# Designs tried in a protein design run: peptides against a protein of PDB entry 6EJA. Part 21

Target 1, 276 residues: chain A of PDB entry 6EJA
Amino acid sequence: VEYMPANPVRIAFVLVVHGRASRQLQRMFKAIYHKDHFYYIHVDKRSNYLHRQVLQVSRQYSNVRVTPWRMATIWGGASLLSTYLQSMRDLLEMTDWPWDFFINLSAADYPIRTNDQLVAFLSRYRDMNFLKSHGRDNARFIRKQGLDRLFLECDAHMWRLGDRRIPEGIAVDGGSDWFLLNRRFVEYVTFSTDDLVTKMKQFYSYTLLPAESFFHTVLENSPHCDTMVDNNLRITNWNRKLGCKCQYKHIVDWCGCSPNDFKPQDFHRFQQTARP

## One batch from the design tools (peptide; aimed at target 1 R160 G256)

Design b2_p14_4_s4 (made by RFdiffusion4, then SolubleMPNN; from b2_p14_4, 9 letters changed)
Fold by OpenDDE base, seed 4:
Structure b2_p14_4_s4 (fold): chain B 276 residues (1-276), chain A 14 residues (1-14)
Amino acid sequence: as target 1 above (276 residues)
Amino acid sequence: ELDDVSFHGDGDLP
C-alpha cells in the first residue's frame, strides 16, 4: 500500500525537446503524464515539425502548454539554462497552475519512482531540493566542466574565449542537469535580487553546461542551502569510459560525454541507488 | 564498472 498524502504535491514537468523524435517524446509523455501535474514543453526553435506535433498534444490536454518563445539551443550551451530560467518564470506567472515542484526529464533518465511514489515522496519532503552532485573531486569537476573557462554561445557554437576565475566566496558544485526543485527555491532563483543570484546568472551566462552546476551552486550558497538533497530521484547510466569520446567538439570548444543506455544486466543497479 | 558521475564535461580538447 502506497502512502497517500493529504496534500499531494503537483509537479511542473519541463521538457526541452528538439529534433524529430516525436514518437519517443510521445512515449515519454505518456509515461509521465498525469492529470494532476503540469507539463511545459519547450521545442527548439529549429524543430518546427516537432513543434507542430507538440502543439497538437498541448491542445488535447489542459495541463500541457508549449512555450510561446523558442530558443535555438546547442549541446552544452548557456541558452539551455536560459530556457530553464525563463520556463521557471513563466511557470511562476501561471497562477492557474499551482505546482509545487519543478522537474526536468530526459529520455536517458530512468525514474526510480512511480508517479504515486514520487508524489508521496515529494509531498513528504516538499521543502527539499533534489540535486545530484558529481560526488567526487570538486576540483576535477571544475576542470572537466571548464567552469574556470569563459564560453560564449554564438552561431550555434560554444566558443571558448579564455580563462576566468570562480567568483570569490562561492562554493561551486554540480553534477546532473536533471533536478527536482521546490517552488520556493524556484521563486528565489527567479526573483531574488541578491548578489548571489545576480552574480551567478551573469557567471553562468558564459558557462558551458550551465544547468549541471548553476542550480547546485546557487542552492548551496543561498539561504536555502540546508534544503539540498544529493539525489535527483532518477538513475542515469553513466559510464565515462564508454560515453566520453569528445563527440561534441564540433559544437563546443570542449570535450563532453553522454550517458549510456541501460541494459537488462543493469537492472540490479536500480535497487542500489541511494534514496534520501 | 559503471560509475555514477553525472556530468557531461570531459576537459579540454586533446
Scores: peptide ipSAE 0.335, ipTM 0.820, DockQ to the pose 0.831
OpenDDE base, seeds 1, 2, 3, 5: peptide ipSAE 0.298, 0.203, 0.330, 0.316; ipTM 0.807, 0.745, 0.822, 0.816; seed 2 fails the geometry check

Design b2_p14_5 (made by RFdiffusion4)
Pose (drawn by RFdiffusion4):
Structure b2_p14_5 (pose): chain A 276 residues (1-276), chain P 14 residues (1-14)
Amino acid sequence: as target 1 above (276 residues)
Amino acid sequence: STDDQHYSGNGEPS
């Protein structure tokens, strides 16, 4: 990531944010901002204070826009995938924004490498998609994710309605819902009317945690399957002993886990050279 | 402590 690219990638950052931490969001935005990238910010419908603060930012910079539509993106809700898919369509239709990669971030994410290094890395691998699979037993993954269960999002709640079959003829996969997707793959997901994309959009409209498997499943079974890199370029601070308390039991008809917050003792982790 | 984990679901409630 040391070289200087002659044709650097321009990145569309989609920020899906909620809560009250506007100053922290502004600090992270400062760290990732470059005049040649684009920023499209979705603020949870329930976070009006944060939205007003985000509007000030978008009014200041030409390469920053806010989604005019806003969803209540509850934990594990089917609406998160709807949010990504709509943001991808919006971004592809913005012809004045010639972006090459799609990167999703939350208000709790931070960069651990400089913008120069990120651009250099992605410029070398611009035809690849970066998604992290669970890599372990797939039947256990399907069960633990509830992918063989039917869910419905209404009234800001995920209702478990019954069982359903895993469709035949495709491999189902999943893992992290943080990823980097290139423009070509985003176009395929958005505009393709082939059997795979159409049916997966229907299947995942009634799925818990849809973003943790929809893009994996579509990519692995699509004509772009040979572009997958099993690495989302993220460090996620999972600590199961603390983060799996079924803490979302009142929002979803399921038990879930979330990553822990980093502490100072974790700083050495950001310097690992094992994987990008 | 950390765990090598890549998804959020933890199954049905007990």

Design b2_p14_5_s1 (made by RFdiffusion4, then SolubleMPNN; from b2_p14_5, 8 letters changed)
Fold by OpenDDE base, seed 4:
Structure b2_p14_5_s1 (fold): chain B 276 residues (1-276), chain A 14 residues (1-14)
Amino acid sequence: as target 1 above (276 residues)
Amino acid sequence: EFDDVSFHGEGEPP
């Protein structure tokens, strides 16, 4: 018997999509769609075909909206964080969408819970934020992510400009760029004018792969630090041996990795994953 | 088994 919360949380799913993978998006959407949740979809400015397709979907569902603004994002680009931050602001301004959690998803992710399980879990822990950390040497993370390097996104490229220092007094953390954030923390990130949020927004506007570190770092250094849960309630086929080929060096002055796709035969591994 | 690493950065290009 699964716990059914009296006041179930409602989720704002934010999807940042690009390319022409309309069928894939449709499959993902069908897999995560529920009438009680909200779906806010950003389509890359360059993906006009996909945008048209997504607009068609949004017209069919009242709880699906497409961002009226569109950014041209690149792998590892700082603009991805901007996209999330703006979407968060938009979602907070949508008074007709009473969401409790902000969740982003990619096709590379596999939720470890059904919708009912997810809702039940989040309803129980509605005051928590779920961010998966790298779980290893933080110095290595900083080095590998290039957090001590200054990047500028320009002309669809992440230019490495030089070295920089981590702001004093800030404990940097990061890991997965897929997270579950409660509304309260999203409000804090969006509207706080404290030194932490202000400095971090500035800092991460020149950061490679900012979404993998910004929210972690802000959360852990904020008054909300006690709400941190080192889990994003999903699994990713993360094999650096297979996924790290520096394949993005043509668009970023840095080497990066990609998660691997799950195969049907990998399903048995899902049962072996740690649960929060 | 999957790695416990969850970030994309791989470091400075050679």
Scores: peptide ipSAE 0.278, ipTM 0.805, DockQ to the pose 0.834
OpenDDE base, seeds 1, 2, 3, 5: peptide ipSAE 0.271, 0.247, 0.269, 0.255; ipTM 0.806, 0.783, 0.802, 0.788

Design b2_p14_5_s2 (made by RFdiffusion4, then SolubleMPNN; from b2_p14_5, 7 letters changed)
Fold by OpenDDE base, seed 4:
Structure b2_p14_5_s2 (fold): chain B 276 residues (1-276), chain A 14 residues (1-14)
Amino acid sequence: as target 1 above (276 residues)
Amino acid sequence: DFDDVSYHGDGEPP
């Protein structure tokens, strides 16, 4: 028996999609769709076919909207963070969508909760933010992510311009770029004019893979730091030995990894997932 | 086995 909250949280799901994977998107959408939640979908500027498909879906559901603006994003590009930040602003300005949590999803992720479980859990912990950290050597993380390097997204490429220093007094953290953020923190990130948010937005506008570190870093250095939960309620098949092939070097002046696909035989491992 | 979370960066190209 699952706990049924009296005031269940409503979730704004943000999907950033590209390519021609309309079937996959449709499957994912069906898997996560619920009438009480909201879905805000950004389609890459270059993915016109997919955009048309997504628009068709959005016309069928009142709680599904497509971003009127579209960015051309690349793997690891700073523009991904811009996409999230702008979508957050949009969602906050949608007064007819009373969402409580911001959640992004990838096909590479496996949700460890049913909708009911997720809602129950988040309703109980509605004041918390769920960001999964790398959980290991932070120096290694910084090095591997190139956080001490300056990048410029230009002409569909992430150009490495040189070295940089992490701002003084900032404790950098990061890990998964899939997170669950409460509305309050999203408001803070979106509208705060404090030095932290201002500097971090600037800093991460020149950062590779910014979504894997920006929200972690901002949260942990903010007045909201005590709301962090080191869990994103997901399982991702990370095996760096298999997934790290520097396969994105043609797009970014850096090596990157990809999560691996789950296999049917991996299902038994889902029951062993760590809980907050 | 696999980790439930990691990150995409893998360092400077060789």
Scores: peptide ipSAE 0.345, ipTM 0.831, DockQ to the pose 0.775
OpenDDE base, seeds 1, 2, 3, 5: peptide ipSAE 0.335, 0.077, 0.091, 0.071; ipTM 0.830, 0.725, 0.751, 0.718; seed 2 fails the geometry check

Design b2_p14_5_s3 (made by RFdiffusion4, then SolubleMPNN; from b2_p14_5, 8 letters changed)
Fold by OpenDDE base, seed 4:
Structure b2_p14_5_s3 (fold): chain B 276 residues (1-276), chain A 14 residues (1-14)
Amino acid sequence: as target 1 above (276 residues)
Amino acid sequence: DFDDVSFHGDGEPP
């Protein structure tokens, strides 16, 4: 028996999509669609075919919108964070969409819970933010992510410009770039003018893979730090041995990894996933 | 069974 909350949370799903995987997107959309949630879709500036397809979908559902602005994003690019931040602002300005949580999703992730379970869970913990940390040596994370390096996104490339220092007094953290953030924290990130948010927005505008660290770092150093839960309520098949091939060096002046696909044989492992 | 490391960065290219 699943708990049915009296005031169920409503979720704003933000999808950042690119390429020509319209059928895959359609399948994913169907899997996550619910009439009580909201879907805000950003299509890469270069993906015109996909954009047309997504627009068609958005016309069919009142709770599906497409960003009127479009960015050309690259793997690991700082523009991805910009996309999320602008999406957050847009969503906060949509007064007709009373969402409670911001969630981004990737096809590489497997949701741990059904919609009902997710809603029930988030309704119970609506004051919490769910960010999955790397869970290892933080120094290693900083080194591997290149957080101590300055990057510039230009001409569809992340250029490494040199070394930089982590801002004094800031505890850097990060991990998964797939998160569940409550509206309160999104409001803070979007509208706060404190030194933390201001400095971090500046810092991460020159950061590789910014979405994997920005929200973690801001949250943990903010007045909202006590709301962090080290879980993003999803499973990702990370195997660095298999997924780290420096395959993105043509796009970024850094080595990167990719999560691996789940196999049917992995299904039994889903039951072993840790809960917050 | 799965890596508990959930980030994409893999360090400076050789």
Scores: peptide ipSAE 0.322, ipTM 0.824, DockQ to the pose 0.784
OpenDDE base, seeds 1, 2, 3, 5: peptide ipSAE 0.300, 0.191, 0.312, 0.319; ipTM 0.813, 0.751, 0.820, 0.825

Design b2_p14_5_s4 (made by RFdiffusion4, then SolubleMPNN; from b2_p14_5, 10 letters changed)
Fold by OpenDDE base, seed 4:
Structure b2_p14_5_s4 (fold): chain B 276 residues (1-276), chain A 14 residues (1-14)
Amino acid sequence: as target 1 above (276 residues)
Amino acid sequence: EFSDVSYHGEGDLP
């Protein structure tokens, strides 16, 4: 018997999609759709076909909206963080969407719980933020992510400009770029004018793979640090042997990996994976 | 491997 909260949390799902993955998106959407949640979808500026498809979906569901603005994002680009930050602002300004949690998803990432389980869990821990850290050597993470390097996103490329230092007094952390953030923390990130948020937004505007570290770092160095839970309540299909081929070197002056997309036949594995 | 701990960065160019 699953716990049914009296005041269940409502989730704003943010999907950042690109290419022609309409089928994958449709599968993901069907898997996560619920009438009580909200779905805010950003389609890459270059993905016009997909945009048209997503618009069709949004017209069918009142709780599905598409960003009126569209970014041309690249793998590992700083613009991805900008996309999230802007979407957060938009969602906070949508007074008709009373969401409690912000969750980002992709076709390569699935929640490990059913909707009921997820809602029950988040309703119980509605004051917490769920970010999964790398769980290993932080120095290694910094090196691997190139956080000590300055990058500039320009002309659909992440240019490495040189070395940089981590801001003094900041403990950098990161890991998965898939997170569950409560509204309060999103408000803080969006509207705070404190030194931390200001500096980190600036810092991460020149950062590779910013979403894998920005929210972790901001949270852990913020007054909200005690709300950190080292879990993102999801799984990804990682196979570094297959996914780490430095396949993005033409886009970024760095090497990176990609997770494998989940296939429909992989769904049965979700029940077999470790739960939080 | 199904995991939630991995990140995308792999390091400098070879």
Scores: peptide ipSAE 0.299, ipTM 0.837, DockQ to the pose 0.724
OpenDDE base, seeds 1, 2, 3, 5: peptide ipSAE 0.297, 0.031, 0.090, 0.067; ipTM 0.813, 0.678, 0.739, 0.730; seeds 2, 5 fail the geometry check

Design b2_p14_6 (made by RFdiffusion4)
Pose (drawn by RFdiffusion4):
Structure b2_p14_6 (pose): chain A 276 residues (1-276), chain P 14 residues (1-14)
Amino acid sequence: as target 1 above (276 residues)
Amino acid sequence: SDFDYELAGDGPIP
């Protein structure tokens, strides 16, 4: 990531944010901002204070826009995938924004490498997609994720309605819902009317945690399957002893886990050279 | 490792 690219990538950052931590969001935005990238910010419908603060930012910079539509993106809700898919369509239709990669971030994410290094790395691998799979037993993954269950999002709640079959003829996969996707793959997901994309959009409209498997499943079974890199370029601070308390039991008809917050003792983790 | 994924879903409610 040391070299200087002659044709650097321009990145569309999609920030899906909620809560009250506007100053922290502004600090992270400062760290990732570059005049040649683009920023498209979705603020949860329920977070009006944060939205007003985000509007000030978008009014200040030409390469920053806010989604005019806003969803209540509850934990594990089917609406998160709807949010990503609509943002991808919006971004592809913005012809004044010639972006090469799609990167999703939350208000709790931070960069651990400089913008120069990120651009250099992605410029070398511009035809690749970066998704992290669970890598373990797939039947256990399907069960633990409830992918064989039918869910419906209404009234800001995920309702478990019954069982369903895993469709035949495709491999189902999943893992992290944080990723980097290139423009070509985003176009395929958005505009393709082939059997795979159409049916997966329907299947995932009624799926818990859809973003943790929709893009994996579509990519692995699509003509872009040979572009997958099993690495999302993220460090996620999972600690199952603390983060799996079924804490979202009142929002979804399921038990879930979330990553822990980093502490000072974790700083050495950001310096690992094992994987990008 | 630091790059291993852990499942977000943890099964039905007991």

Design b2_p14_6_s1 (made by RFdiffusion4, then SolubleMPNN; from b2_p14_6, 4 letters changed)
Fold by OpenDDE base, seed 4:
Structure b2_p14_6_s1 (fold): chain B 276 residues (1-276), chain A 14 residues (1-14)
Amino acid sequence: as target 1 above (276 residues)
Amino acid sequence: SLYDYEDVGDGPIP
């Protein structure tokens, strides 16, 4: 029997999608859709077909909206963080959408458990933020992520410009770019003018894979640091053999790994997942 | 554990 909260959290799901995988998106959407949640979908500027498809969906559901702005994002690009940040601002300005949590999703991962279980869990821990750290040597993480390198996103490419220093006094952390953030922290990230947020936004505007580290780093160095939970409540389909082949070297001046999209046969893993 | 995750960093291009 699952706990039924008296005041269940409502979730703003942010989907950043690209390509022509409309059927896959439709399947994912159907899997995660609930009338009590909100869905804000960004379609890559170059994905016009997908955009049309998503618009059709958004017209059918009052709790589904598509970003009026569209960015041309690339794998590992700094623009991905910009997309999230702008989406967060938009969502905060949508006074008719009283969401409590921000969750980003892709076909590469799914929230753990059923909607009821997820809502119950988040309702119990509504003051927490769920960010999964890399779980290994932080120095190695910094090196492997290229956080000590300066990147510039230009012409659909992440150009490595040179070395840089981590800002003094900042403890850098990161891991999964899939996170669950409470509204309060999103408000902080969006509207704070403190030195931390300002510097980190600047720093990560020149960062490869910024979403994997920005929110972790900001959270851990912020007054909200005590709200961090090292778990993103996700099953991510990782296959290093398939996902770590420098497949994006033509896009970024770096080698990286990416998770694989879930296939129907992968869903058996949901049954094997336990609560932390 | 509620997750299965590996870090995505792989280092610079050789």
Scores: peptide ipSAE 0.018, ipTM 0.542, DockQ to the pose 0.651
OpenDDE base, seeds 1, 2, 3, 5: peptide ipSAE 0.017, 0.016, 0.016, 0.008; ipTM 0.536, 0.570, 0.587, 0.537; seeds 1, 5 fail the geometry check

Design b2_p14_6_s2 (made by RFdiffusion4, then SolubleMPNN; from b2_p14_6, 5 letters changed)
Fold by OpenDDE base, seed 3:
Structure b2_p14_6_s2 (fold): chain B 276 residues (1-276), chain A 14 residues (1-14)
Amino acid sequence: as target 1 above (276 residues)
Amino acid sequence: SLYDYEDKGNGPIP
């Protein structure tokens, strides 16, 4: 029996989905759905079939909503960060949804804990933010991520425009683009007008795969830096052999890796993996 | 995650 706190946290799950992966989405949704949480789903502007499917789901559950706006996102596109930031703003403006944590999910990355375990854990650490860092040479990370390069998202392509410098005084960090952020930090990112947030939003608007680094960098350089936990409580289906073959070169002037979607046969790993 | 396109021997993208 898992301990249930007296004041359990409620989670806003944000799903950014595209393509025709309706079955995969349905499986994931069923796996993570709980009546006490909230689900906010963005469907790519080009994915009309999927949008119709998601709308059907949203009509069946009062705690499921679909973004009224839709962006055309590409792999590695800066617009993905815009999607998250806008969804954060939307969620903060939903006064009828008292969520405590923001969590983004995909079929390629699942929480390793049951709902009860996750809620219990987050309820105990409700003031913390969970971001997984790369844990390696930061200089190498910057180079591999192309953070010292300027990119422009235009015409469904990430154009490499040239070199750039990391802003002075900023400690860049990153790793996983899957994070668990508390409401307070989300409020800070959304509404702060300080130099850090302003500059980072500008910087990352020209960044490849910005979600892998933006929140890490903002958090670690912010007054909230002491809330950083180097763990995203996720299990990711990484297969570099399949995911690191420069498959996105037609979209991005860079090579990258992506995790693979989980299949039903992969779910057994969720029960076997425990993280402190 | 990413890696430098140039590291694959394709040279700089024009």
Scores: peptide ipSAE 0.026, ipTM 0.620, DockQ to the pose 0.109
OpenDDE base, seeds 1, 2, 4, 5: peptide ipSAE 0.026, 0.016, 0.025, 0.017; ipTM 0.581, 0.564, 0.611, 0.564; seeds 1, 4 fail the geometry check

Design b2_p14_6_s3 (made by RFdiffusion4, then SolubleMPNN; from b2_p14_6, 6 letters changed)
Fold by OpenDDE base, seed 3:
Structure b2_p14_6_s3 (fold): chain B 276 residues (1-276), chain A 14 residues (1-14)
Amino acid sequence: as target 1 above (276 residues)
Amino acid sequence: DIYDYEDHGDGDIP
């Protein structure tokens, strides 16, 4: 018998979508939709077709909303972090949506648990934050991520301006840009005016792939550091041969890797044993 | 490739 919590957590799912992948989005949405959760969807400013499709979905469900603002995001762009941060603020201001966890998802990354399992798990660990670290050489991570490089997002391009230093006294970490954050930590990130949050927001506004490191770094250097769990409870459709071809060099002055979107045939992975 | 999961940086452009 699956554990049924007395006070189940409610999840705010944030979806950042672009292009014309409406079918994939629909599949993902159907897979994760539940009446007790909330869904906040940002559609790229340039993706008008997709925006129309998402608006249609939002009209059908009271717990689905679309961001009234839209950013033109690019792969690896600093604007992605801005999108998450603004979404977090919006969600905190939605007093009619009592969510307990913030979860971002894409078509390339799915929860490895059923809704009931996920809710039960998060309800048990509602004071924890789930961020998956790279788990390897941190110095290599910094170099490969280009964290010691200064980037400027402009004209749909990430321009490498030069070298920079990691802020003194900050333990940098990162890995997955898919995370499960509790409301308390989201409140901290959103509203704190302490030196850590202020400096990190500034630092990561000139960072490539900021979402892969910002929340990890802020959390681990914050008073909330003891709430970190090195797991994001995700299954990612990763294929190195297809995903690591430096395919983004036309929009970023850096090389990168990207996982593949899930296909219907990939859903069998949901039946795999849940990670602790 | 330093990591076998998700999006990540992969160094300078060769």
Scores: peptide ipSAE 0.172, ipTM 0.786, DockQ to the pose 0.480
OpenDDE base, seeds 1, 2, 4, 5: peptide ipSAE 0.021, 0.017, 0.032, 0.035; ipTM 0.609, 0.624, 0.677, 0.688; seeds 2, 5 fail the geometry check

Design b2_p14_6_s4 (made by RFdiffusion4, then SolubleMPNN; from b2_p14_6, 4 letters changed)
Fold by OpenDDE base, seed 1:
Structure b2_p14_6_s4 (fold): chain B 276 residues (1-276), chain A 14 residues (1-14)
Amino acid sequence: as target 1 above (276 residues)
Amino acid sequence: SLYDYEDRGDGPIP
């Protein structure tokens, strides 16, 4: 028996999708869809077929919308952060969607809890932000993430231009690019004009895989630092044999791993995953 | 950790 909160949180799910993964998107959508939540979907500018499919879905559900703007994003690209930030702004401007949490999703991950469990949990901890840290040596993290390198996104490529310094007085952190952020923190990130947010937005506009570190770093150095929980409440389909072949070196001047999309046979893993 | 950043490294500069 799951505890039913008196004031259940409502979630804005932001989906960033590309390619022709229509079937996977449909499966994910069906798995996470609930009438009380909101779904905001960005389709890559180049994925016209998928865009048409998503538009059809959005017309069937009042709580599903598609971004009117579309970016051409690449793996590891700084533009992914821009996509999230713009989506956050859009969602905050949607006064008819009273969401409490922002959750980003792709076809490569799923919430590890049922909807009822997730809502109950987040309703209890509605003032917290859930960001999973790397949990290792921070200096090593900086090096391996290339945070001390300057990147420029241009012509669908992340160009490594040279070295850069980490801003002084900033405690850099990061890990997963999948997070659960409460509305209050999203408001802060979106509208704050303080030195921290301003500098970090600038810094991360030239950063590889910015979403893996931006929100962590901003949160931990902000007045909201005490709201951080080191957990993202999701399972990711990691297969190193498939995902760690430096497959993106043609589009980024860096090598890394990416998770794989879930297949129907992978869903059994949800039952075996330990609850956070 | 879900993410293993140790598998990342410097790529070639074109």
Scores: peptide ipSAE 0.024, ipTM 0.608, DockQ to the pose 0.351
OpenDDE base, seeds 2, 3, 4, 5: peptide ipSAE 0.020, 0.026, 0.018, 0.020; ipTM 0.583, 0.631, 0.566, 0.583; seeds 3, 4 fail the geometry check

Design b2_p14_7 (made by RFdiffusion4)
Pose (drawn by RFdiffusion4):
Structure b2_p14_7 (pose): chain A 276 residues (1-276), chain P 14 residues (1-14)
Amino acid sequence: as target 1 above (276 residues)
Amino acid sequence: DDDPGWEERGEIPP
């Protein structure tokens, strides 16, 4: 990531944010901002204070826009995938924004490498898609995710309605819902009317945690399957002993886990050279 | 690397 690219990638950052931490969001935005990238910010419908603060930012910079539509993106809700898919369509239709990669971030994410290094890395691998699979037993993943269960999002709640079959003829996969996708793959997901994309959009409209498997499943079974890199370029601070308390039991008809917050003792982890 | 939290999920106990 040391070289200087002659044709650097321009990145569309989609920030899906909620809560009250506007100053922290502004600090992270400062760290990732470059005049040649683009920023499209979705603020949870329930976070009006944060939305007003985000509007000030978008009014200041030409390469920053806010989604005019806003969803209540509850934990594990089917609406998160709807949010990504609509943002991808919006971004592809914005012809004045010639972006090459799609990167999703939350208000709790931070960069651990400089923008120069990120651009250099992605410029070398511009035809690749970066998704992290669970890599372990797939039947256990389907069960623990509830992918063989039917869910419905209404009234800001995920209702478990019954069982359903895993469709035949495709391999189902999943893992992290943080990723980097290139423009070509985003176009395929958005505009393709082939049997895979159409049926997966229907299947995942009624799925818990849809973003943790929709893009994996579509990519692995699509004509772009040979572009997958099993690495989302993220460090996620999972600690199961603390983060799996079924804490979302009142929002979803399921038990879930979330990553822990980093502390000072974790600083050495951001310096690992094992994987990008 | 940390073990991911997906293995600790499931239905709500009674």

